Peptides against a protein of PDB entry 4GXB. Designs and how they scored, part 62

Target 1, 277 residues: chain A of PDB entry 4GXB
Amino acid sequence: VPTEEVSLEVLLSNGQKVLVNVLTSDQTEDVLEAVAAKLDLPDDLIGYFSLFLVREKEDGAFSFVRKLQEFELPYVSVTSLRSQEYKIVLRKSYWDSAYDDDVMENRVGLNLLYAQTVSDIERGWILVTKEQHRQLKSLQEKVSKKEFLRLAQTLRHYGYLRFDACVADFPEKDCPVVVSAGNSELSLQLRLPGQQLREGSFRVTRMRCWRVTSSVPLPSGSTSSPGRGRGEVRLELAFEYLMSKDRLQWVTITSPQAIMMSICLQSMVDELMVKKS

## One batch from the design tools (peptide; aimed at target 1 M273)

Design b2_p26_4_s3 (made by RFdiffusion4, then SolubleMPNN; from b2_p26_4, 11 letters changed)
Fold by OpenDDE base, seed 4:
Parts: sequence; structure tokens; C-alpha cells
Structure b2_p26_4_s3 (fold): chain B 277 residues (1-277), chain A 26 residues (1-26)
Amino acid sequence: as target 1 above (277 residues)
Amino acid sequence: SRLQEEIEEENARSEALRPLMDEWLS
């Protein structure tokens, strides 16, 4: 791709558009810096955020595809897909809420976290009770962003990234689940017919390994993969988990977002390593 | 394909963490 100056749109979690003038040859960090500059985010806070490739759903929600890597050219990465549904999103890229303290000390950082958190709550990524929702709304009305975040930090799945509904072989085969990544775990939520909501928590520290695989399902009359046609590539994330003492078990998640899930796992592990160093 | 390359890259990075994972499980 020839080097040209282009206007690139980067979205915040809430859908706010940030337009930046960049070169088609600018790498992820260059674009991130441009976005930061546009937002007046200080340089020392840039590292707390990343650019993600997402697919915007009809309802405006984002299905995360992958994190843009350092070597990537965001303009090329998004435009090469030749679909307007793909967007670049700025989001915080750390998991430990303790890092919020660093970010929220800055007005712009605070605003970014606030906007993201509001969006995550609205999208149901963060789970709230009725009372908590009331409290959050009150704080929103007061525009008390710090207090809002402090309360939000205590909420279930705060800081988690929620994936689209998919299928897992846990606790039984072909279980519909909603997977969320955060707090050094994968949370698998499922509601079987006639049963209450169940959640399986899989801590990364209890994962021996994980891998992404691709397969082409054989055309058969029994092939019921929701949302997938015959011959479409099926992605799976499989991880070996220490279920109990001396008992390892493979868990497989079938999802088009398997790659993103893997990225999250790696990211969570990386953060844990940093904290231990 | 690009998809396959991405998968391979992800798996390679995951595999590189194997020693660490083993330590955590020990």
C-alpha cells in the first residue's frame, strides 16, 4: 500500500468517533499516539490503552476480533476487510483495576474509563443489581465520575471483556455459553433449559495450556452450528484446566472469537508476569 | 491464509508460556 495521508476513524467504547490524520504506513503505536494527542491524553498514559479491531453489530455493540499488534498498520488492517462493519476501537488494555488509579488521576484518562465503564454496564458486560444500578444512575446524574468508577470497580465482571454467545463442551457437550475474560479468568455463563444461571470460572493460573484451532465442518444434516453455514471455518479455543487436585481436563470453546479469547488469555498472563516482576 | 497465520502466531505465543504455566501448576 502506498504511503498516503488519510483520515482514520477510531471509536471509543461508547461509539464516540475520534478522527485522526495518519499515514497509511503508520503502525499501531503511531496511530495510538495520534489518538492520544487528539484526546489530549498524556504520553505516560498511552500504554494503558490499546487499539482493537472490532465488528460493529447491528445494535451498535462491538464484537472484538483481535487486538492490533505493534507491527500492524491499523488503516490497512481495517480497510483490507472491505466492510464498514469493522472498526478500530480504543479501550483500556489492562486487567487489574488497580491500574485505574493511575489512569483516573488524569482528566482525560478518567473520562475514557468512565465512558468505557458506562458502555460496559449498558451493554451488560458488567453485571449490576437493581440497587447498584440505582446508585450508578445517581452518580451519573451527579457526573461524579470517580465515585462512579469506584462503585463500578466492585461490580461483578468489572473490567471484563464479554464475547458473543457461543458454545462450549463444558459442563456438557454443546452448551450455549457466554464467555467473559477478565480478572485473570475466563468466565463461562450458561443457562440450561429449566435451570438457573450457572457460571464456571477458569483462572488462567490453573490453565496448563491453551490453543486455537480451525476446522471445516463436514456437511452433514446434523451439523447445527448456530450462525455458521456449511463449509465455514470453525474456530475453537481449547485449554487444559486443573479442575481439581491432580485432575486436568480439556475445555473447548467454539467461537469465531477464539483468537480474541486467546489474546485475552495471553494478555492476562502477561500482566500477571509484570506484577510478579 | 492470513487466518491460519494468525492462529499459528497465537499458538506460538501460547506455547512459549508453557514453562510458566507449568510453574504455576506445580
Scores: peptide ipSAE 0.552, ipTM 0.942, DockQ to the pose 0.776
OpenDDE base, seeds 1, 2, 3, 5: peptide ipSAE 0.549, 0.551, 0.550, 0.550; ipTM 0.942, 0.942, 0.941, 0.941; seed 2 fails the geometry check

Design b2_p26_4_s4 (made by RFdiffusion4, then SolubleMPNN; from b2_p26_4, 10 letters changed)
Fold by OpenDDE base, seed 5:
Order: C-alpha cells, then sequence, then structure tokens
Structure b2_p26_4_s4 (fold): chain B 277 residues (1-277), chain A 26 residues (1-26)
C-alpha cells in the first residue's frame, strides 16, 4: 500500500469519535500515540490502552474482533475489510483494577475510564442491581467521575470484556452461553431449560492450556454457530481445565470471537506473571 | 490465509505459556 496521509477514525467506548491524521504505513503504536496526542493523554499512560478491531452492531454495540497487533497497519487492517461496520476502538488493556489508580490521576485517563465504564454498564457488561444503578446515576448526574469509578470497581464483572452470545459444550453439549473475560477468568453464563441463571467460572490459573481452531461445518439444516452463516468458517476456543484434583477436562467454546478470547487469556496470564515477578 | 496465520500465532503464544501454566497446576 502506498504511503499516504489519511484521516483515521478511532472510537472511544462511548462512541466518541477521535479523528487523527496518520500515514497509511503507521503501525499500531504510531496510531495509538497519535490518538493519545489528540486526547492529550500523557505518554506514560499510553501503555494502559490498546487499539481493538471491532464490529459495530446495528444497535451500536461493539463486538470485539481482536486486538491490533504491534506490526499491523491499523488503517489497512480496518479498510481491507471493506465494511463500514468495522471500527477501531480505544480501550484499556489491563485487568487489575489497581492500575486504575494510576490512570485516574490524570484528567484524560479518568475521562477515558469513566466513558468506558459508563458504556460497559449501559451495555450490560457490568452487572448492577437496581440500587447500584440508582447510585451510579446519581453520581453520573453530579459528574463525580472518581466516585463513579470507585463504586463501579466493586461491581460484578467490572473490567470484564463481554462477548456475543455463543455456544459451549459445558456443562452439556450445545449450551447457549454468554462468555466474559476478566479477573483472570472466563465466566460462562447460561440458563438451561427450567433452571435459574448459572455462572461457570474458569480461572486461568486452573487451565493447563488452550487453543483456537477453525473448521468448515458440513451443510446442515440448522445453524450451530451464532453469527455464522452456512458454510462459513467456525472458530472454537478449547481449553483444558482442572475441574477437580487430578482431573483435567476439555471445554470448548464455539464463537466467532474465539481469537479475541484467546487474546484475553494470553493477556490475563501475562498480567498475572508480571504480578508474581 | 490471514485468519489461519492469526490462529497459528495465537496458538504459538499460548503454547509458550504452557510450562508456566503447568507449574501453577502443580
Amino acid sequence: as target 1 above (277 residues)
Amino acid sequence: SELERLIQEENERAEELRPLMEEWLS
């Protein structure tokens, strides 16, 4: 691709558009720096954020496709998909809420975390009770961003990335589930017929390994993969989990976001490794 | 394909963590 100066749109979690002038040859870090500069985010806070490729749904929600890699050219990566639904989103890229303290010390960092958190709550990524919702709304009306975040940090699935509804083979075959990644775990929420909502927690510290696989499903009368058409590539994330003492079991999630799930697992493990060192 | 490449890269990275993960399980 010839090197040209282009205007690239990067979205915040709340849908705010950040337009940056970059070169088509600029790599992910270059674009990230340009976005940071446009937002007046300090250089020392850039590392707390990443650029993600997402698909914007009809309702405005974002389906995370993957994190942009270091060697990628964001402009090329997003435009090559030839669909307006694909966007680049800036989001925090750490899991431990303790790192929020560093980011919140800066006005811009605070605003970014606030916008992301508000969006996550509105989209149901963060689970709130009625009372908690009332408290959050009150703080939002007062524009008390720090207090808002402090309360949000205590909420269920704060800091989690929620995926589109998909299918898992646990606890039984072809279970519809909602997967979320955060707090060093994959959370699988499911409701089986006649049962109440259940959440399965799979801690990364109890995973022996994981892998992503692709396959082409055979023609069938039914679509087994949500969001995939007939004959489309099926992606799966499989991980081997320590269910009990000396008992390993494979769990497989069928999802178009299997790659993103893998990226999250990698990132969570990496962060744990840093904390243990 | 690009997709296959991405998958391969992710799997390779995951595999690199296997020793650490196995250590956590022990």
Scores: peptide ipSAE 0.639, ipTM 0.957, DockQ to the pose 0.801
OpenDDE base, seeds 1, 2, 3, 4: peptide ipSAE 0.637, 0.637, 0.636, 0.638; ipTM 0.957, 0.957, 0.957, 0.957

Design b2_p26_5 (made by RFdiffusion4)
Pose (drawn by RFdiffusion4):
Structure b2_p26_5 (pose): chain A 263 residues (1-190, 198-221, 229-277), chain P 26 residues (1-26)
Amino acid sequence: VPTEEVSLEVLLSNGQKVLVNVLTSDQTEDVLEAVAAKLDLPDDLIGYFSLFLVREKEDGAFSFVRKLQEFELPYVSVTSLRSQEYKIVLRKSYWDSAYDDDVMENRVGLNLLYAQTVSDIERGWILVTKEQHRQLKSLQEKVSKKEFLRLAQTLRHYGYLRFDACVADFPEKDCPVVVSAGNSELSLQLREGSFRVTRMRCWRVTSSVPLPSGGRGEVRLELAFEYLMSKDRLQWVTITSPQAIMMSICLQSMVDELMVKKS
Amino acid sequence: VMDLERIQEEHEEALELSFELETEME
């Protein structure tokens, strides 16, 4: 892409706009640094956040497509799709909530975690009852951002990434499920199954050839993981999802974080 | 239990597939 200065909108998890001037040839880290500079996020906290390509739904929710890799050009990644529904999003990119402690030591880092947690509750990524949700919106007005976040860290599925509803062959073939990734596991809500990353020997992403539109082709995507169900018993679990690649990226990210910790 | 070499290879193939599909589905 010829080098040219352009304006790029990067959204926070709640949809707040962050406008940055970047080059069409800037890579993911350059764009991330420009967003951090605009938000006054310290350099030493940039590694706790990543940029994601998402599809914004009619209701404003985001369906995560992929985490942008180091070699990617974010302006090109989103513009090449030729659709205003696709957005670049900044979100925390670690899994263990112990890292929240490092981020919350800074006012901007705390503000970012607070904003995405509020949005996570509003969009049902964090699981609460109708009554609890009522209480939380109230506590939100009455407590500091820090106190609100400490409470939110104890809520069900805090720190998880939720995927669009899809199907899986667990427990039975073609079961409708909601899949979420977090806390070193995949959660399948059918009843529920919890599949620990450390019990996955490997996983595979497969795709059909592109098919005519039922002007965009369609592809059937699957993410299958080989799971140690019991001693010396491995079983494949298959999820059929247009977000199979994002799920694979989350499994890799969670495995990488476990290995960094082990080291 | 995890085969880390195998997991890394599968990850690289998934990323490559993502970029191939973006072109082929258009």

Design b2_p26_5_s1 (made by RFdiffusion4, then SolubleMPNN; from b2_p26_5, 14 letters changed)
Fold by OpenDDE base, seed 3:
Structure b2_p26_5_s1 (fold): chain B 277 residues (1-277), chain A 26 residues (1-26)
Amino acid sequence: as target 1 above (277 residues)
Amino acid sequence: VIDLEKLREEYERALRLFYELRRLTQ
């Protein structure tokens, strides 16, 4: 692709559009710096955020496809998909809420976290009770961003990334689950008809390994899982988990977001390693 | 005990697979 100056749209979690002028040859970090400059985010806070490729659904929800890698050209990465549904989103890229303290010290950082958190609550990524929701709304009306975040930090699945509904072989084969990544775990939520919500928590510290696999279903008449057309690549994330002492078990998640899940796992592991060093 | 080296290798493999699949769809 020839090097040209282009206007690139980057979205915040709340759908706010940030337009930046970049080169088509600018790498992910270059674009991130441009976005930071446009937002007046200090350089020392840039590392707390990343650019993500997402697919915007009809309802406006974001399905995270992947984190843009360092070597990628964001303009090329998004435009090569030849669909306006794909967007680049700026989001925080750390998991431990303790890092919020660093980001919240800056007005722009605070605003970014606030916007993300509001969006995550609205999208149901953060789980809230009725009373908590009332409290959050009150704080939102008062525009008490710091207090809002402090309350939000105590909520279930704060800081988690929620994936689209998918299928896992846990606790049984072909179980419909909602996977969320955060707090150094994968949370698999299962709601069967007439049953209470069940959650399986899989801590990354108990994962021996994980892998992503792809398969092309044979055109044979087997019922393609609802939502996948004939011939679509099936992605799976499998991880070997220490269920109990000396008992390893493989858990497999079938999801088009398997790659994004693996990125989250690696990111969580990396963060844990940094904390231990 | 987490085998960090194995995890990293699997992650790299996953990324490679992603890019290979992207090439095949183009």
Scores: peptide ipSAE 0.022, ipTM 0.596, DockQ to the pose 0.599
OpenDDE base, seeds 1, 2, 4, 5: peptide ipSAE 0.030, 0.019, 0.022, 0.035; ipTM 0.646, 0.509, 0.557, 0.654; seeds 1, 4, 5 fail the geometry check

Design b2_p26_5_s2 (made by RFdiffusion4, then SolubleMPNN; from b2_p26_5, 15 letters changed)
Fold by OpenDDE base, seed 4:
Structure b2_p26_5_s2 (fold): chain B 277 residues (1-277), chain A 26 residues (1-26)
Amino acid sequence: as target 1 above (277 residues)
Amino acid sequence: VIDLEEMRRQYEKALELFYELQELTR
């Protein structure tokens, strides 16, 4: 793509559009800086956010595809997909809620976290009780953003990224699950026939290793996974997990977002390493 | 029990796979 000035749309988690003028040759950081400038986000807070490639679903929900890498050209990355469904989204890119304290000190940072959190609750990524919902709504009506976030930080799956419904071989073969990544874990939510909603928690610190694999779909009913498009390659994320003392077990998730899940795993691990340094 | 080096390798491999698949599916 020739170098030229273009208008690039970047969305916030809530779908708010941020238009920035950038060069087609601008890398991810350049675009991120442009977005930050547009929002009046201080330079020292830019590192707490990242640009993500997402697919906007028919209902307006975002299916996260991947985090844009530093070497990428966001304009090219999104336009090369030749579909208007693909968007670039700005989102916080850390997992530990302790970092919220740094971001919340700034008005713009606070607003971004607030908007993201509201959206995550509305989308069901953050799980709330009826009472918590009432409290959150009250705070939202008052636009008490700091208090809202403080309450939200206590909620189940705060800071998690929720994936589209997919399939896992845990606890049994071909189980429909909803995977969420956050707090240094993968959460697998499932409802088996005749059973209550269950959640399996897989802490990254108990994962020995993981891998992503791809396969060509076979013409069989068992080869289709939820969220996988027609003719798309089947992707799987497999990880070896320490279930108990000296007991390792492989868990395999079949999802078109397997790569994004792996990105989250790596990101969580990286953050843990940073905290240890 | 994380094998960090292995995980990093798998991460990089996954990214490479993604780019390959993206080119094939666009």
Scores: peptide ipSAE 0.328, ipTM 0.853, DockQ to the pose 0.628
OpenDDE base, seeds 1, 2, 3, 5: peptide ipSAE 0.319, 0.332, 0.321, 0.323; ipTM 0.847, 0.855, 0.848, 0.849; seed 2 fails the geometry check

Design b2_p26_5_s3 (made by RFdiffusion4, then SolubleMPNN; from b2_p26_5, 14 letters changed)
Fold by OpenDDE base, seed 5:
Structure b2_p26_5_s3 (fold): chain B 277 residues (1-277), chain A 26 residues (1-26)
Amino acid sequence: as target 1 above (277 residues)
Amino acid sequence: VIDLELMREQHERALKLFYELRELTK
């Protein structure tokens, strides 16, 4: 691709558009730096954020496809998909809320975390009670961003990424689940007919390993999964989990976002390793 | 319990798979 100056749109979690002038040959870090400069984010805070490729749904929600890798050219990565539904999003890229303290010390960092958190709550990624919602709205009306974040940090699934509804073989085969990644775990939420909402928590520290596989489904007359056409590649994330002492069991999630889930797992593991050092 | 090297390897394979799949869909 010839090197040309282009205008690239990067979205914040709330859909705010950040336009940056970059080269088509600029790598992920170069684009990230350009976005940071545009936002007046200090250099020492750039490392707390990453660029993600997402698919924007009709309702404006983001389905995360992958984190852009260091060797990627963001302009090429997004334009090569030849669909306007694909966007580049800036989001925080750490899991431990303790790192929020570093980011919140800066006005721009605070604003970014605030915008992301508001969006995550609005999208239902962060789970809130009615009372908590009232408190959050009050703080939002007062534009008390720090207090808003402090309250949000205590909420269930704060800092989690929520995936699109998918299928798992746990607790039973072909269970519809909503997977969320955060706090060094995968949370699998399911509601079986006539039952209360159930959540399975799978801590990464109890995973021996995981893998992503692809398969071509056999032509079965009814495509049971919404949005998958006949002949589409099925992606699965399987992890071997320590259920109890000396009992390992494989859990398999069937999802188009299996790769993104793997990215999250690796990222969580990496962060844990940094903390142990 | 955690095989970090194995996990890393599997992650890298997952990434490669993604790019391979993307190329196949072009």
Scores: peptide ipSAE 0.356, ipTM 0.867, DockQ to the pose 0.627
OpenDDE base, seeds 1, 2, 3, 4: peptide ipSAE 0.353, 0.339, 0.348, 0.019; ipTM 0.866, 0.859, 0.863, 0.513

Design b2_p26_5_s4 (made by RFdiffusion4, then SolubleMPNN; from b2_p26_5, 13 letters changed)
Fold by OpenDDE base, seed 4:
Structure b2_p26_5_s4 (fold): chain B 277 residues (1-277), chain A 26 residues (1-26)
Amino acid sequence: as target 1 above (277 residues)
Amino acid sequence: VIDLERMREAYQEALELGLRLEKLTG
């Protein structure tokens, strides 16, 4: 692609559009810096955020595809997909809520965290009780962003990334689950008919390894699964988990977002390593 | 014991796979 100046749209979590003028050849960090400059985010806070490739659903929700890597050209990455559904989103890229303290000290950082958190609550990524929801709404009406965030930090799945509904072989084969990544774990939520919500927590510190695999389903003559067009690649994330002392078991998640899940796992591990150093 | 090296390799492979898949679907 020839090097040209282009207008690139980057979305915040709440759908707010940030337009930046960049070169088609600008790498991820260059674009991130441009976005930061447009928002008046200080340079020392840029590292707390990343650009993500997402697919916007019909309801406006974002399905995360992957984090844009350092070597990528965001303009090319998003436009090459030739679909208006794909967007670039700015989001915080750390897991430990303790880092919120650093970001919240700045007005722009505070606003970004606030907007993200509001969106995550609205999307059901952060789990809230009725009473908590009432309290959050009250704080939102008062525009008490700091207090809002402090309350939000105490909520279940704060800071988690929620994935689209998918399938896992845990606790049983072909279980419909909702996977969320955060707090150094993968949370697998399962709701079977007539049963309470069950959650399996898989801490990354108990994962020996993980892998992503792709397969092309053989045309099994059974016509029954309506939505998968002929030839769709099946992605799976499998991890080997220490279930008990000296007992390792593989858990496999079948999801189009398997790659994003693996990115989250690595990111969580990396953060833990930084904290231990 | 977490095999960090294996994890890193798996991540890189997954990322590469993702990039390739995006090119094929687009």
Scores: peptide ipSAE 0.179, ipTM 0.761, DockQ to the pose 0.577
OpenDDE base, seeds 1, 2, 3, 5: peptide ipSAE 0.030, 0.024, 0.027, 0.027; ipTM 0.661, 0.564, 0.635, 0.627

Design b2_p26_6 (made by RFdiffusion4)
Pose (drawn by RFdiffusion4):
Structure b2_p26_6 (pose): chain A 263 residues (1-190, 198-221, 229-277), chain P 26 residues (1-26)
Amino acid sequence: VPTEEVSLEVLLSNGQKVLVNVLTSDQTEDVLEAVAAKLDLPDDLIGYFSLFLVREKEDGAFSFVRKLQEFELPYVSVTSLRSQEYKIVLRKSYWDSAYDDDVMENRVGLNLLYAQTVSDIERGWILVTKEQHRQLKSLQEKVSKKEFLRLAQTLRHYGYLRFDACVADFPEKDCPVVVSAGNSELSLQLREGSFRVTRMRCWRVTSSVPLPSGGRGEVRLELAFEYLMSKDRLQWVTITSPQAIMMSICLQSMVDELMVKKS
Amino acid sequence: LEMTDEQKEELKEQEQLAKENLEEAL
């Protein structure tokens, strides 16, 4: 791509706009640094956040397509799709909530965690009852951002990433499920199954050839993971999802974080 | 459990192929 200065909108998890001037040839880290500079996020906290490509739904919710890799050009990644529904999003990119402590030491880092947690509750990524949700919106007005986040860290599925509803062959073939990734596991809500990353020997991403539109081709995508169900028993679990690659990215990210910790 | 180097390479090939099919679908 010829080098040219352009304006790029990067959204926070709640949809707030962050406008940055970047080059068409800037890579992911360059764009991330420009967003951090605009938000006044310290350099030493940039590593706790990543940029994601998402599809914004009619209701404003985001369906995560992929985390942008180091070699990617974010302006090109989103513009090449030729659709205003696709957006670049900034979100925390770690899994263990112990890292929230490092981020919350800074006002901007705290504000970012607060904003995405409020959105996570509003969009049902964090699981609360109708009554609890009522209480939370109230506590939100009455408590500091820090106090609100400390409470949110104890809520069900805090720190998880939720995927569009899809199907899986667990527990039975073609079961409708909601899959979420977090806390070193995949959660399949059918009843529920919890599949620990440490019990996955491997996982595979498969795709059908592109098929005519039922002007965009369609592809059947699957993410299958080989799971240690019990001693010396491995069983494949298959999820059919247009977000199979994002799920694979989350599994790799969670495994990588576990290994960094182990080291 | 951990993935082997071979399994990791195979996964990368599979993901690349899935990404190529998605790109062709665009």

Design b2_p26_6_s1 (made by RFdiffusion4, then SolubleMPNN; from b2_p26_6, 14 letters changed)
Fold by OpenDDE base, seed 3:
Structure b2_p26_6_s1 (fold): chain B 277 residues (1-277), chain A 26 residues (1-26)
Amino acid sequence: as target 1 above (277 residues)
Amino acid sequence: LEPTEEELRELEQQIAQAEANLAAAL
């Protein structure tokens, strides 16, 4: 692609638009720096955020496709898809809420975390009780961003990335599930017929390995993948999990977001390694 | 922490949608 100056739109989690002038040849870090500069985010806080490729749904919700890699060209990555539904989103890229303390020390960092958290609550990614919701609303009305975040940090699935409803082979074959990644786990929320909503927790520390596979269903075969037509690529995330002592079991999630799930897994593992070092 | 009734309902709706999508794909 010839090097040209272009305007690139980057969205915050709440859909706020950040327009940056970049080169088509600018890599992910270059674009991230441009976004940071536009927001007046200090250089030392840039590393707490990443750019993500997302698909914007009709309701304005984001389906995360993948994290943009270091050597990618964000402009090319998003424009090559030739669909306006694809966007680049800035989001925090760490899992441990302890890192919020570093980010919250800066006004811009605080605002970014606040906006993301508000959005995550509004989208139901963070689960709240009625009373908690009331408290959060009160804090929001008072514009008490720090207090808001402190309360939010205690909430269920704070800092999690929620995926679109998909299918797993756990606990039963072709089980509809909602997967969320965070706190060094994959959370699988599901409701079996006649049962209450339950959550299965798969800790990354108990995963021996994982893999993403792609397959093209045979035209004659019923696609077991929700929302995929005949001939569409089926993506699966499979991980081998230590269910009990010396008992390994494969769990397979069928989702268009399997790649993003694997990225989350790797990211969580990487962060754990950093914390242990 | 227990989710709100609304959040639970939303989650249930998403699961139901997944079920419907699966059924349609089968």
Scores: peptide ipSAE 0.037, ipTM 0.642, DockQ to the pose 0.026
OpenDDE base, seeds 1, 2, 4, 5: peptide ipSAE 0.021, 0.024, 0.018, 0.033; ipTM 0.578, 0.604, 0.550, 0.638; seed 5 fails the geometry check

Design b2_p26_6_s2 (made by RFdiffusion4, then SolubleMPNN; from b2_p26_6, 13 letters changed)
Fold by OpenDDE base, seed 1:
Structure b2_p26_6_s2 (fold): chain B 277 residues (1-277), chain A 26 residues (1-26)
Amino acid sequence: as target 1 above (277 residues)
Amino acid sequence: LEPTEEELKELEEQIRRAEENLAAAG
């Protein structure tokens, strides 16, 4: 692609549009810096955020596809997909809420975290009780962003990334599940027929390994489910988990977001390693 | 049979509602 100046749209978690003028040859970091400059985010806070490729759903929700890598050209990465459903989103890229303290010291950082948190609550990524919801609304009406975030930090699945409903082989084969990544774990929420809602927690520290597998389903003759076009790539995330002492078990999640799940796992592991150093 | 995308969306909604109900009961 020839080097040209282009206008690139980057979305915040709440759908706010940030337009930046960049070169088609600008890498992910260059684009991130341009977005930061447009928002008046200080340079020392840029590292707390990343650019993500997402698919925008009909309801405006974001399905995270992957994190943009450093060597990528964001303009090319998004435009090459030839679909307007794909967007670039700015989001915080750390897991430990302790890092919020650094970001919240700056007005722009505070606003970004606030907007993201409000959006995550509205989308049901962060779980709230009726009383908590009332308290959050009161704080939102008062425009007390710091107090809002402090309360939000105590909520279930704060800082988690929620994935689209998918299928796992745990606890049973072909079990529908909702996966969320955060706090150094994968949370699997599911309801088996005739059972109550349950949550399985898989801590990354108990994962020996994981892998992403890509396969093309063979055209099985009979059940052409009309929606899966001939040739859709099936992605699976498989991880080997220490269930008990000396008992390893494989768990497999079938999801188009398997790559994003693996990125989250690696990111959580990397952050844990930084904290131990 | 693998759940349809619609069935999965319904599951997400059911889970959301169940979580809200659990939170309200707690």
Scores: peptide ipSAE 0.020, ipTM 0.591, DockQ to the pose 0.019
OpenDDE base, seeds 2, 3, 4, 5: peptide ipSAE 0.019, 0.023, 0.021, 0.019; ipTM 0.583, 0.636, 0.624, 0.577; seeds 3, 4 fail the geometry check

Design b2_p26_6_s3 (made by RFdiffusion4, then SolubleMPNN; from b2_p26_6, 17 letters changed)
Fold by OpenDDE base, seed 4:
Structure b2_p26_6_s3 (fold): chain B 277 residues (1-277), chain A 26 residues (1-26)
Amino acid sequence: as target 1 above (277 residues)
Amino acid sequence: LQPTEEELRQQEEEIAAALANLAAAL
């Protein structure tokens, strides 16, 4: 792509549009800096955020595809997909809510966290009781952003990234699941026939390893899920998990977001390592 | 105390619906 100045749209979690003038040759960090400058986010807080490639659903929800890598060209990455449904989103890129304290001390950082949190609640990524919802709405009406965040930080799945419903081979083969990543775990929510909704927790500290594989499904007549066109690449995240003492078991998640899941896993592990240093 | 399943019914219903839709597509 020839180097030229372009207007690039970057969305916040709530869909707010941030337009930045960048070069087509600008790398992820360059674009991130431009977004930060546009928002008046101080330089020392830039590292708490990342740019993500997402697919915007019909309802306006975001399906996270992957984090943009350092050497990527965001303009090229998004435009090469030749679909308007793909967007670049700014989101916080840490897991420990303790880092919120650093970010929320700045007005812009506070606003970003607030907007993200509101969106996550609205999308059902953060789970709330009726009473909690009432309290959150009250705080939102009062525009008490800090208090809103403090309450939100106590909520179930705060800071989690929720993925689209997908399939796992655990606890049963071809089990529909909703995967969420956060708090150094993958949470698998599922409902088996005749059972209540339950949540399985897979802590990253008990994962021996994980991998992402891609395959092209062979035209086997019977098991083509109607929603996947013939020839669509199937992505799988497989991890080897310590189920019990000296018992390792592979768990495989089939999802178009397998790459994003693996990025989350690595990110969570990396953060844990930083905390231990 | 973490919210009970009953307290999170609405969110669980949404998740359940998503799961059901996927199951129907399998």
Scores: peptide ipSAE 0.324, ipTM 0.807, DockQ to the pose 0.024
OpenDDE base, seeds 1, 2, 3, 5: peptide ipSAE 0.287, 0.121, 0.107, 0.137; ipTM 0.792, 0.693, 0.720, 0.738; seed 5 fails the geometry check

